# Designs tried in a protein design run: peptides against a protein of PDB entry 8YVU. Part 124

Target 1, 39 residues: chain A of PDB entry 8YVU
Amino acid sequence: PQLCYILDAILFLYGIVLTLLYCRLKIQVRKAAITSYEK
Target 2, 160 residues: chain B of PDB entry 8YVU
Amino acid sequence: TWLTVLKKEQEFLGVTQILTAMICLCFGTVVCSVLDISHIEGDIFSSFKAGYPFWGAIFFSISGMLSIISERRNATYLVRGSLGANTASSIAGGTGITILIINLKKSLAYIHIHSCQKFFETKCFMASFSTEIVVMMLFLTILGLGSAVSLTICGAGEEL

## One batch from the design tools (peptide; made by RFdiffusion4, then SolubleMPNN)

Design b2_p19_8_s4 (from b2_p19_8, 14 letters changed)
Fold by OpenDDE base, seed 5:
Structure b2_p19_8_s4 (fold): chain B 39 residues (1-39), chain C 160 residues (1-160), chain D 39 residues (1-39), chain A 19 residues (1-19)
Amino acid sequence: as target 1 above (39 residues)
Amino acid sequence: as target 2 above (160 residues)
Amino acid sequence: as target 1 above (39 residues)
Amino acid sequence: NLYVTLFSKLLSLLLSFMS
């Protein structure tokens, strides 16, 4: 049972970090796409 | 192609937000159906008494739906509406987190005061159950907040 | 305790999906960068 | 129960919008 809670915390943190990274990457992709379209 | 991918991502975030809201509502409904919160002593279920699972889910659901609709129709007014809804949902999520943290503290304090080593007593069981549910709700709320913030940023980027 | 395991399953699935999406997005960014460099 | 009733209404609305 304790391991389950620890796993929940780790997975939760992982989810948050991945979400942030995904957002950053998405912004980069958008910027790259805009730059490519303007060229 | 890139725009299509971005739209799909926003839709995914919207769906995630809606799912989070639905799960919160389900938990609220289950707790209210199984337990008569009004007759429970203490503030173990303060978040439920405040109706957070309901109004929080409403905000998240609306924001998610608006985000999806906005992405599908690609109308300026819908984008603004989605941005506003996501902002409101973000605020609601923050408030919900606060409420849930307070509830969690009360539940933990109850467990500590009564020295609930064995969960065979009804009160201890209720406190432990409340703690588990509140933790789950907290995680879901944080996920919802994350999705709402992400959608807000995406929407703001489209407006600029 | 059972709820914890259910949450773990949901979070785990979410993490996997996000990871896959992140990888796909990262590949797209790399392709875009390579294309931009060749131009 | 007011909560259950409200939840049911909300669920119905959500399903209606998703359809």
Scores: peptide ipSAE 0.487, ipTM 0.811, DockQ to the pose 0.057
Fold by OpenDDE base, seed 2:
Structure b2_p19_8_s4 (fold): chain B 39 residues (1-39), chain C 160 residues (1-160), chain D 39 residues (1-39), chain A 19 residues (1-19)
Amino acid sequence: as target 1 above (39 residues)
Amino acid sequence: as target 2 above (160 residues)
Amino acid sequence: as target 1 above (39 residues)
Amino acid sequence: NLYVTLFSKLLSLLLSFMS
């Protein structure tokens, strides 16, 4: 049972990090799309 | 630049793979040090008896290290080596998942047969503990496989 | 304890889905960058 | 135990490559 909580913490942290990276990447894609549309 | 971001992402995946391998090794080491698996009846710890935590972690660690080195040095020969290592790690991960699933089925069957309502019994406790550890290792192995496959796809894309 | 295992399953699934989405987005960013470089 | 020794060696190798 205690190991389950440790795993939850690791998975939760991993999910947060991936979400932040995904958001950053999405912003970059949007900026690239806007730049390509203006050209 | 986008190349810098991609390199950072690949390095992150490699580090994640190494970390996963290290965690698997740690769990394997702890279980083997605390429990005498050879004296436990049944195939509850079949994955540990097969040595998966060790050889699997080795493959993932080597793959991760090669990936990181390849990205840092940016040499063509290292990219091919990393691709090969990641492919090998992917195969190892798939094999590991199979072994862990078999072990999990055996552990669950053991719990069901003995009707382990009282977790304080040594046999039931060991079976439950094994199940928990195997599930954790399964999750870690799937994560490692995902990272290895991702690195393989990235490496293949750079070669083409 | 049972809730912990359920949470683990949900977080694990979330992690896999985010990883796949991140990979797809990364491929799109690469394609966009290549297209912008050719122009 | 053999397993612990092998793990220790692997850890040492990993640290060596990271340095």
Scores: peptide ipSAE 0.483, ipTM 0.806, DockQ to the pose 0.057
Fold by OpenDDE base, seed 3:
Order: structure tokens, then sequence, then C-alpha cells
Structure b2_p19_8_s4 (fold): chain B 39 residues (1-39), chain C 160 residues (1-160), chain D 39 residues (1-39), chain A 19 residues (1-19)
């Protein structure tokens, strides 16, 4: 049972990190699209 | 192309909010159907007594639906409405997290006070069950808040 | 304890979905970068 | 009972919007 809670914490942290990375990548895609449109 | 990507992401976030809301409501319904919270001593189900699964789910569902509708119709008034709804949902999510944390602390304190070594004891079982449900709801609320904040940022970016 | 395992399953599924989305987005960024370099 | 009723109503409303 303790291992289950540890796994939950790890998976939760992983989810947060992935969400942040996804947001950053999305912003990069937006910036790239704007730059291509201005050219 | 980038607009298409943004639309897909907004729809995904909206669906995530709706699903999170539905799951929270389902948990609330199950807990209320199986347990009589009004007769349980202590504040181990304080979040349920406050009705958070209900009003929180309403806010998240409304924000998610508005986000999806706004994305599909691409009307200015819908975008503003979605932004407002997402902002409200973000505030509601933050409040919900606070309530759930307080509930979690109370439930843990209850377990410590009663020295719950016997899992099958009614009081200890209820406290443990409450803790598990509150943790799950906390995770769902955090996910919902994340989606609401993301949608708010996207909506604000479209208005600027 | 059973709820912990359910949560693990949900978080794991969420992690997989986010990973797939991240990979797709990364591919899109690469394609956009290549297109901008050719112009 | 009140909570279950409210949940049921909300669920019905959500299903209506999704349709």
Amino acid sequence: as target 1 above (39 residues)
Amino acid sequence: as target 2 above (160 residues)
Amino acid sequence: as target 1 above (39 residues)
Amino acid sequence: NLYVTLFSKLLSLLLSFMS
C-alpha cells in the first residue's frame, strides 16, 4: 500500500512536468507560426 | 495551421474539464449514496458537507462547455464568455483545493488521534476511506484547475 | 488501497496521453522549423 | 438524498449540452 502512494506521487509529478513542457512547446509553436506569417 | 492546433488543444482542455467534473460528481454521488455523511462524527467529510463536488463540478463543466462552444463557433462574445467562465472556474478550483486540503488534514488528524491500527473498525475505516477519496478529488481538482488556467491563457491571448 | 490502484491507472493513462500529444507537438515544431528554414 | 438529486440533474444537463 505504501508503494501505491509513492507511485501516485511520482505519476502526479510526472503529469505536472509533462503539462508544463507541453505548454512551453505550444508557446514555441505559436511563436514559430507568427514568425512564418510575418515573412 | 497554428489556429487549428490551438483549437484542438482548447477542445481537449474543455473535454478534460468536463470529464474531471463528471468524475468528481460521480465520486460525490457514490460517497453520499453509500455513507450517511450527516451522521458521521467529525469533519472527515467536510468537503462533501460543503458541497464542493457539486458546485465545483458545475463551474468546471460550464467552463469546459463554453470553451468547446467558443472554439467551434469562433464568435467574439463566446470567447469573452469562455474567458470569464474559465477565470471563475480557476477561482473555484483554487477554493476547492483549499477545502480539500483542510479536509485531508482533519481526516489525517482523526486517524492519528484514534490510533487507527484496526482497519475494520468503523471510525477508522471511514477516516481512511475519506482520506483516499479526498486525495483522488484533490488530484482531479488540480487537473481541472490546470486545464481552466490553460484555457484562460489561451482565451486571453486571442483577445489581445 | 484499491482506490490508490485506480488512481495509479488513471494517472498512468494520463501520462501516456500527454506523452503522445507532446510527441505530436514536437513533430509539428520540427516541421515548422524546416519550412521556415527553406524560405 | 439532496446531493444525489442535484448530481442527477447536473448529469442530465451535461448530457444535454454534449448532445
Scores: peptide ipSAE 0.488, ipTM 0.807, DockQ to the pose 0.058
Fold by OpenDDE base, seed 1:
Order: structure tokens, then sequence, then C-alpha cells
Structure b2_p19_8_s4 (fold): chain B 39 residues (1-39), chain C 160 residues (1-160), chain D 39 residues (1-39), chain A 19 residues (1-19)
């Protein structure tokens, strides 16, 4: 039971980090697409 | 630059892989230090007997380290080495998942057969503990596999 | 305890999905960057 | 004992590479 909570904390942290990275990457893709369209 | 962002992302994936490997090794070490697996009846700790927490974590650690070094030095030979290491880690992760699933099934079957209503009984406690550890290792192995596959795909994309 | 395992499953699935999406986006960014460099 | 020793060595090696 305690190990489950530790795993939850690790997975939660991993999920937050991946979400932030995903958002940043999505913004980069959008910027790259706009730049490609303007050229 | 976009290259800097990609390098940071690959480094993060490498660190995640190393961290996963270290956690797996820690769990393996704790289990082996607290429990005498050789004297435990049944195949509840089959994954530990196979040494997966050790060799699997080594593969993930090497893969993660090579990925980080490859991104820092930007050498073509290191990129290829990292790609190979990540591929090997992916295969190791897949094998590890299979072993852990088999171990989990055996552990759950043991709990079911013995009707473990009393949690504090030695055999039931060991089976329950094994199940919890195996589940955690399974999740960690899948996370490690995900990071290794991600690094492999990213590395392959850079070579193309 | 049951809620902990359910949360683990959800977070695990979320992590896998985000990892796959992140890889796809990363490939798209790389392709866009290469195309922008060739122009 | 062997497993713990190997783990300790691996941890030390990892920390050395991370520094």
Amino acid sequence: as target 1 above (39 residues)
Amino acid sequence: as target 2 above (160 residues)
Amino acid sequence: as target 1 above (39 residues)
Amino acid sequence: NLYVTLFSKLLSLLLSFMS
C-alpha cells in the first residue's frame, strides 16, 4: 500500500514533466508551421 | 535553437531512463537484502531469481548514459552507439516485462490458492509483498522501455 | 488502496500516451526544421 | 551480498558520470 503511493508520486511527477514538455513542443511545432507557411 | 531543445529533451529522456534503472536496482537490492529469495518456496520471486532487476537496470543505465553523452558531445559514433544501446535496452525491457508478467501471475495465483485472508501470515505476506514489488518493477520497466523507445526513435530520426 | 492502484493505471496510461505523442511531435519539429533549412 | 556490492558500485559509477 505505501509503495503504491510512492509509485503514484513518481508517475504524477513524470506526467507533469511530460505535459510541460509536450506543451512546449506543441508550441514549437506551431511556430515552425507558421514560419514554413510564410516562406 | 531547435537543436538545443531537442538535446534537452533527449537528455531528459536519458535521465529518466537512468532514474528508472536506479529505482529498479534499489528495489532489487532491498528485496535481496531483506529477504532470502533462495529459501522462499515457489516462483513468487522468479524475476529476482532470473536477475532481471540487475541486468535490466544495467542495460537501461548504459543506454541512458550513452544517450546523454551522445547529446553532449554531438559525435556521430556516439549517436550510433546510443541508438544501438537504446535498441538493446528496448529489447531487454520487453523481455523484462514478459518475465515480470509471468512472475505477477504466479504470485497472484499463489495468493488465490492459499486464500490469503490473514495478511500477517508469513507466506501470504511474502506473496503480497512480492506482488507489490513486481507491479512496481513492471511499471518502472514500462517507463524505461518508453524512454528507450523514444530515444531510439529520436536517434533514428536524426540519422535519417 | 484501490484508489491508489486505479490512479497508478490512469497515470501510467497517460504517461505512455504522452510519450507517443511527444515522439510524434518531435519528429514533426525535426522535419519542419529540415524543410526550413533547405529553403 | 554480491548483489548489494554490485549495486553500490553501479551507483558510484553513475554518480561519477553525472558529476
Scores: peptide ipSAE 0.490, ipTM 0.816, DockQ to the pose 0.063

## One batch from the design tools (peptide; made by RFdiffusion4, then SolubleMPNN)

Design b2_p20_1_s1 (from b2_p20_1, 12 letters changed)
Fold by OpenDDE base, seed 5:
Structure b2_p20_1_s1 (fold): chain B 39 residues (1-39), chain C 160 residues (1-160), chain D 39 residues (1-39), chain A 20 residues (1-20)
Amino acid sequence: as target 1 above (39 residues)
Amino acid sequence: as target 2 above (160 residues)
Amino acid sequence: as target 1 above (39 residues)
Amino acid sequence: SSILEELDLLGKLALEFLLK
């Protein structure tokens, strides 16, 4: 059970990091799309 | 270019495979150091008895290393070698998943048969610990398989 | 303990989905960058 | 602490690799 909770913590942290990266990447895509539209 | 992007992705996947392999080796060594698997009755540690953490880790490590080397040297023979290694790693991963699932079923069955209400019983503790390790190894194996398959697809695309 | 394993499964699935989405988004960013370079 | 530092470095490297 303790090992399960440790795994949960690691996976949770991984999920948070990926979510942040995804959000940043999405913002970059939007900025790139806007720049492409202005050209 | 698309090719440079793919190369970076392949390198990342290779690193992921190596990391997965190292984690599997670490778990294998820890289990072997803490527990005398040979003296444990039953098939709770069947995956460890089969040596999966060791040979599986070797296959994934070789696959990852070959993928990285293939990307760096841009040699056709290395690309083919990497593709072959990734294919072999994919097969090994699939086999490992099967073994781990069987082990998981046996461990769960053991827990049910012994009605492990008290976690502090030695047998129940070992079964629970085995189940947890097997689940972790299963997740790692799935990640490794995904990486190997992805590398295989990328390598196949480069050969066409 | 059962809840922990369920959480592990959900977090694992979430991690896989996020990884796939991240890869797709990265491809989109690259396509957008290429399109911007060609203009 | 050394293991944590190594993990942090690996994480940063992975992040940089993913962001490039």
Scores: peptide ipSAE 0.448, ipTM 0.796, DockQ to the pose 0.070
Fold by OpenDDE base, seed 3:
Structure b2_p20_1_s1 (fold): chain B 39 residues (1-39), chain C 160 residues (1-160), chain D 39 residues (1-39), chain A 20 residues (1-20)
Amino acid sequence: as target 1 above (39 residues)
Amino acid sequence: as target 2 above (160 residues)
Amino acid sequence: as target 1 above (39 residues)
Amino acid sequence: SSILEELDLLGKLALEFLLK
């Protein structure tokens, strides 16, 4: 049971980190698209 | 600019906030339906007794809806309203976190005092169940607060 | 304890889905970068 | 089953939103 709670914390942190990385990557894609449109 | 990024994700954050609010309401309703909190000894369900799942969910839902509407209509009055609602939701989220932490501490203390080795004992089961629900609600509240704060920053940026 | 395992399952599934989405987005960024370099 | 279908629909909508 204690291991389950630890796993929950790790998975939760991982989810937050992945969400942030996804947002950053999405911004990069949009910036690249805008730059290609201006050329 | 990070503000521009947050503005683009405003609708997503609003939807996330509404979803979080709905989940909190569902948890509150389920707990109230399954458990008679009034007859439970101690403050294991102090967050539920305070009605946090209800009023917190209402604040988050209103904030999220206003944020979505503000983004879609781009009206000045809606921007101000959304900012106010998001600020209120942020305060509510902070208060909710505090209540949940207090509840968690009480639940853990209860488990420690009763030396709960057998989960089938009614008191130990209730304390464990409360702890699990409080942890889940805490995570949801943190997510909701994060969305509300993000929306507040976006709204403040639009007014400047 | 059962709720903990349910939460673990949900968080795990969420992590997998986000990872897949991140990978897809990363591939799109790479394709966009290659296309911009060829122009 | 209806709840599962609604959850699936919500998941698909969220996915479409994230992929936009």
Scores: peptide ipSAE 0.437, ipTM 0.790, DockQ to the pose 0.068
Fold by OpenDDE base, seed 1:
Structure b2_p20_1_s1 (fold): chain B 39 residues (1-39), chain C 160 residues (1-160), chain D 39 residues (1-39), chain A 20 residues (1-20)
Amino acid sequence: as target 1 above (39 residues)
Amino acid sequence: as target 2 above (160 residues)
Amino acid sequence: as target 1 above (39 residues)
Amino acid sequence: SSILEELDLLGKLALEFLLK
């Protein structure tokens, strides 16, 4: 049971980090697309 | 550009917030229906006694709904209303997290003090169950807070 | 304990989905960068 | 993008169901 809670915490943190990274990457893709369109 | 991304995801964030709120409400209602929290000794269900699953869920639901409506209608007054609601939801979420953390600490302390070797003992079982529910509620509250904060930032960016 | 395992499963699934999305987005960024470089 | 669109659609459907 303790291991389960630790795993939950790790997975939750991982999910948050991945979400942030995904958002940042998505912003980069959009910026790149806008720059390509303005050329 | 970052604000533009948030704006495009605003509806999704609102839906996520509503969903989170509903899950929190469901958990609150289930716990209140199955367990007589008023007769439980200790503060293992302090978050439930404070009514957080209910008022928190209401705040998140209202915030999410307002965010979706604001995005769909694109009216200035709705944007301001959504921003206010999201801000209120963010504050509520923060308060809820605090309450849940306190409850979690008390539950864990109870388990530690009583050295719950027998999981099926009534008090130990209740403490463990409370801990599990509180952890789940904490995760949901953090998700809800994240969505509310994101929506707040998006709304603030639209007002500038 | 069962609830913890259910949460673990949900978080794990979420992590996998986000990872896949991140990979797809990364590929898109690379494609956009290549297209921008060729212009 | 397709998965995000599907998730958005599912979210909208869920919202519509809940708001009814």
Scores: peptide ipSAE 0.450, ipTM 0.801, DockQ to the pose 0.094
Fold by OpenDDE base, seed 4:
Structure b2_p20_1_s1 (fold): chain B 39 residues (1-39), chain C 160 residues (1-160), chain D 39 residues (1-39), chain A 20 residues (1-20)
Amino acid sequence: as target 1 above (39 residues)
Amino acid sequence: as target 2 above (160 residues)
Amino acid sequence: as target 1 above (39 residues)
Amino acid sequence: SSILEELDLLGKLALEFLLK
């Protein structure tokens, strides 16, 4: 059970990091799309 | 094309594979340091008895390293070597998954048979611990296999 | 303990899905960048 | 391209860290 909670913590952290990266990429895609539209 | 995308991510996949291998090795080492698996009755640690965390980690590490080196140097001979290593790692990963699944089934069966409601009992604790570790290793192995297969496909695409 | 394992499975699946989405977004960013470069 | 280069650098750093 303790190991399960440790794994949960690691996976949760991984999920948070991926979510942040995803958000950053999404913002980049939007910026790129806007720049492409202005041209 | 999807192959082009995979090629661009080859280094990342290689690093991921190495990391996965290292984590698997660490888990194997920890389990071996805490428990004498050879003296444990039953097949609760069958994956460890088979030495999967060790040889699997070696295969994945070699595959990942070769993939990274191959991508960096962009040499045909290295690409072929990486393809071979990744193929071997993919096979090893598949075998490892099979072993881990078997181990997981045995561990779960053990837990069910002994009605392990009290985790304070040594046997139940060991079975639960084994199950947890096996699940973790299974996930890591799946990740490693995915990386190895992806790298293999990339390498095969480069050879064609 | 069972809830912990279920959580692990959910978090793992979430991680996989996010990774796939991240890859797709990365491809989109690359395509957008290429299109912007061609203009 | 710059982001890809940065990611490549990060990957290289991670590899160096793992190989250390």
Scores: peptide ipSAE 0.438, ipTM 0.798, DockQ to the pose 0.109

Design b2_p20_1_s2 (from b2_p20_1, 12 letters changed)
Fold by OpenDDE base, seed 4:
Structure b2_p20_1_s2 (fold): chain B 39 residues (1-39), chain C 160 residues (1-160), chain D 39 residues (1-39), chain A 20 residues (1-20)
Amino acid sequence: as target 1 above (39 residues)
Amino acid sequence: as target 2 above (160 residues)
Amino acid sequence: as target 1 above (39 residues)
Amino acid sequence: SEVLEQLDQLLLLALDFLLN
């Protein structure tokens, strides 16, 4: 049971990191799309 | 900027592989330190007996390191080396997943046979602990395999 | 304990989905970069 | 010691990736 909670914490942290990376990548895609549209 | 993003992604995947490998190694060492797996009856720790946390961690670590180095130096020979290492790591990860699934099945069968309703019984505790560790290792292995496959695809795309 | 395992499964699924979305987004970024380079 | 140093470099790389 304690190991399960540790795993939850790790997975939660991983999910947060991936979410942040996804958001950053999404922002970059939007910026690239805007730049391509202006050209 | 896009190349920089791709490089950062490859580096991130490499770091993820190394981290996964280190976590797997840590879990393996902890389990080996706490439990004498060789003397445990049954195959509840078959993945540990096979040494998967060790060699799997090595493969993922090497793959991750090579991926990071390849991405940083952007040399053709390093890209090929990284691709080879990532492919090997992907194969190792797949093998590891198979071993872990087999171990999980054996552990679950053990729990079912002993009708482990009482958590305080040593055998049931060990089986439950084994199951938890195997599940954790399986998740980590899947993450490692995903990163290795992703890096392999990225490397193959760069060579084409 | 059962709730912990359920949470693990949800977080794991979330991680997989985010990874797939990240891959798709990466492919889109690559396509956008190629399109911008050809212009 | 070399492994620990590599781990530290990896952690720094991860931190840089997270912060940038």
Scores: peptide ipSAE 0.472, ipTM 0.809, DockQ to the pose 0.054
Fold by OpenDDE base, seed 1:
Structure b2_p20_1_s2 (fold): chain B 39 residues (1-39), chain C 160 residues (1-160), chain D 39 residues (1-39), chain A 20 residues (1-20)
Amino acid sequence: as target 1 above (39 residues)
Amino acid sequence: as target 2 above (160 residues)
Amino acid sequence: as target 1 above (39 residues)
Amino acid sequence: SEVLEQLDQLLLLALDFLLN
C-alpha cells in the first residue's frame, strides 16, 4: 500500500517533467517552423 | 504545415482538459451518490461541500471546448474567448488545488489524531477513502491546471 | 489502496501518451532541421 | 446515454490524435 502511494508520486512527477519537456520541445518546433517560413 | 501541427497540439491539450474535467465530475458524482456528505460531521469532505468537483469541472470543460472550437473555426472572437476561458480555468484550478490541499491536511490530521490502525472502523474508513479521493482529485486538478495554463500561454502568443 | 492502483494506471497511461507525443515532436524537429539544412 | 456518447466522441478524438 505505501509502495502504491510512492509509485503515484513518482508517476506524477514523471508526468510533470514530461509535460514541461513537451512544452519546451513544442516551443522549439514553433521556432523552427517560423525560421523555415521566413526562408 | 507547422500551423497544423500547432493546432493539433492545442486541440490535444483541450481534449486533455475536457477529459480531466469529466473525470473530476465523475468522481464528484460518485462520491455524492455513494456517501451522504451532508450528514458527515467534520471537514473531511470540505472540497465536496464547496462543490469544487462540479463547478471546477464545468470551468475546465468549457475552457477545453472553447479551445477546440477556437482552433477549428479560427475566428478572432473565439480566440479571445478561449484565452479568457483558459485564464479563468487556470484561476479556478489554482483555487481548487488550494481547497484540496486544505482538505487533504484535515483528512490526514483526522487519521493521525484518531490513530486509525483499524481500517474497518467506519470513521477511519471514510477518512481514508476521502483522503484517497482527494489525492486523486488533486492530481487531476494539477493536470487540468497544467493544460489550462499551457492553452493560456498559447492563446496569449496568438494574440501578440 | 485500490484507488491508488487505479490512479497509478491512469498516470501510467498518461505517461505513455506523453512519451509518444514527445517522440513525435522530436521526429518533427528533426525533419524541420533537415529541411532547414537543405535550404 | 448522452454522457456516454460524449465520452465516446472524446475517446475517438483522442485516438485520432494518437494515431495521426
Scores: peptide ipSAE 0.475, ipTM 0.808, DockQ to the pose 0.056
Fold by OpenDDE base, seed 5:
Structure b2_p20_1_s2 (fold): chain B 39 residues (1-39), chain C 160 residues (1-160), chain D 39 residues (1-39), chain A 20 residues (1-20)
Amino acid sequence: as target 1 above (39 residues)
Amino acid sequence: as target 2 above (160 residues)
Amino acid sequence: as target 1 above (39 residues)
Amino acid sequence: SEVLEQLDQLLLLALDFLLN
């Protein structure tokens, strides 16, 4: 049971980190799209 | 192409928000069906007594739906509506997190004070069950808030 | 304890989905970068 | 039933998003 809660915490943290990375990547994609459109 | 990808991402965030809201509603419904919260003494289910799983889920659902509709229908008025709904959902999420944290603290304090070593005792079981549900709701609320904030930022960027 | 395992399953599934989406997005960004470099 | 139908539609939308 304790291991389950630890796993929940790790998975939760992983989800948050992935969400942030996804957002950053999305911003990069937007910047790349804008740059390609201006050319 | 990239704009299409971005729109798809916003729709995905909206879907995630709606899903989170539905899960919250399901948990609220299950708890209300199994337990008569109105007759439970104490603040173990304070978040449920406040009706957060219901009104919070409604706000998140509306926000997510409006976000999806706004992305599908390229109309300025829908974008503004979605932005407003996402902002409201973000505020609701923040409030919900606060309520859930308070509930979690009370539940943990109850477990600690009563030395709930016997898990099958009714009060200890209810406190433990409440703690587990509150933690789950907290995680879902944080995810929903993240989605709402992301959608708000995207919507604000489109209005500028 | 049972709720913990259910949460683990949901978080795990969410993590997998996000990882796949992140990978797809990363591949798209790389393709866009290559296309911009060739121009 | 309506909630389940909405959930199914949401799931289909999510699957469509994942597959496309």
Scores: peptide ipSAE 0.483, ipTM 0.809, DockQ to the pose 0.055
Fold by OpenDDE base, seed 2:
Structure b2_p20_1_s2 (fold): chain B 39 residues (1-39), chain C 160 residues (1-160), chain D 39 residues (1-39), chain A 20 residues (1-20)
Amino acid sequence: as target 1 above (39 residues)
Amino acid sequence: as target 2 above (160 residues)
Amino acid sequence: as target 1 above (39 residues)
Amino acid sequence: SEVLEQLDQLLLLALDFLLN
């Protein structure tokens, strides 16, 4: 049971990191799209 | 298109493979240090007795390192070496998954036979711990196999 | 303890889905960057 | 020491990949 909780913590942290990276990448895509539309 | 994407992510896949291998080695060493496998019933930790965490981790580490070196130096001889190592790692990963599934089935069968309703019983605790470790190793092995297969496809595309 | 294993499965699936979405978004960013460079 | 240096370089490469 303790190992299960450790795995949950690792997977949860991984999910948070991926979500942050996804958000940053999404913002970059939006900025690139706006710059392309203004040209 | 898919080959181009995989080529661009080859370094990331190599790093992931090395990381997976290191985690597998860490789990293997921790289990071997904490548990006396010789006194445990052979079916619960059969993957550890077979040495899978060690040889599997070595194969994944070598494959990941060769993939990173091949991508960094862009030499033809390194591409062939990386392809061979990734293929070997893919085979090793498939074998490891098979062994881990067999271990998981045996561990679950042991828990059902002994009617482990009380977790505090030493045998039931060890069986539950083994099941948890085997499941974790199975997930890591699946991730490693996915990375190795992806790297193999990338390497095959470069030779073509 | 059973709930912990279910949570592990859900978090693992979430991690895989996020990884796929991140890869797709990264491809879109690269395509947008190439299109912007050709202009 | 050489293995540790290679591990550190690999870690830095992974961090650069994550940040970039």
Scores: peptide ipSAE 0.444, ipTM 0.782, DockQ to the pose 0.055

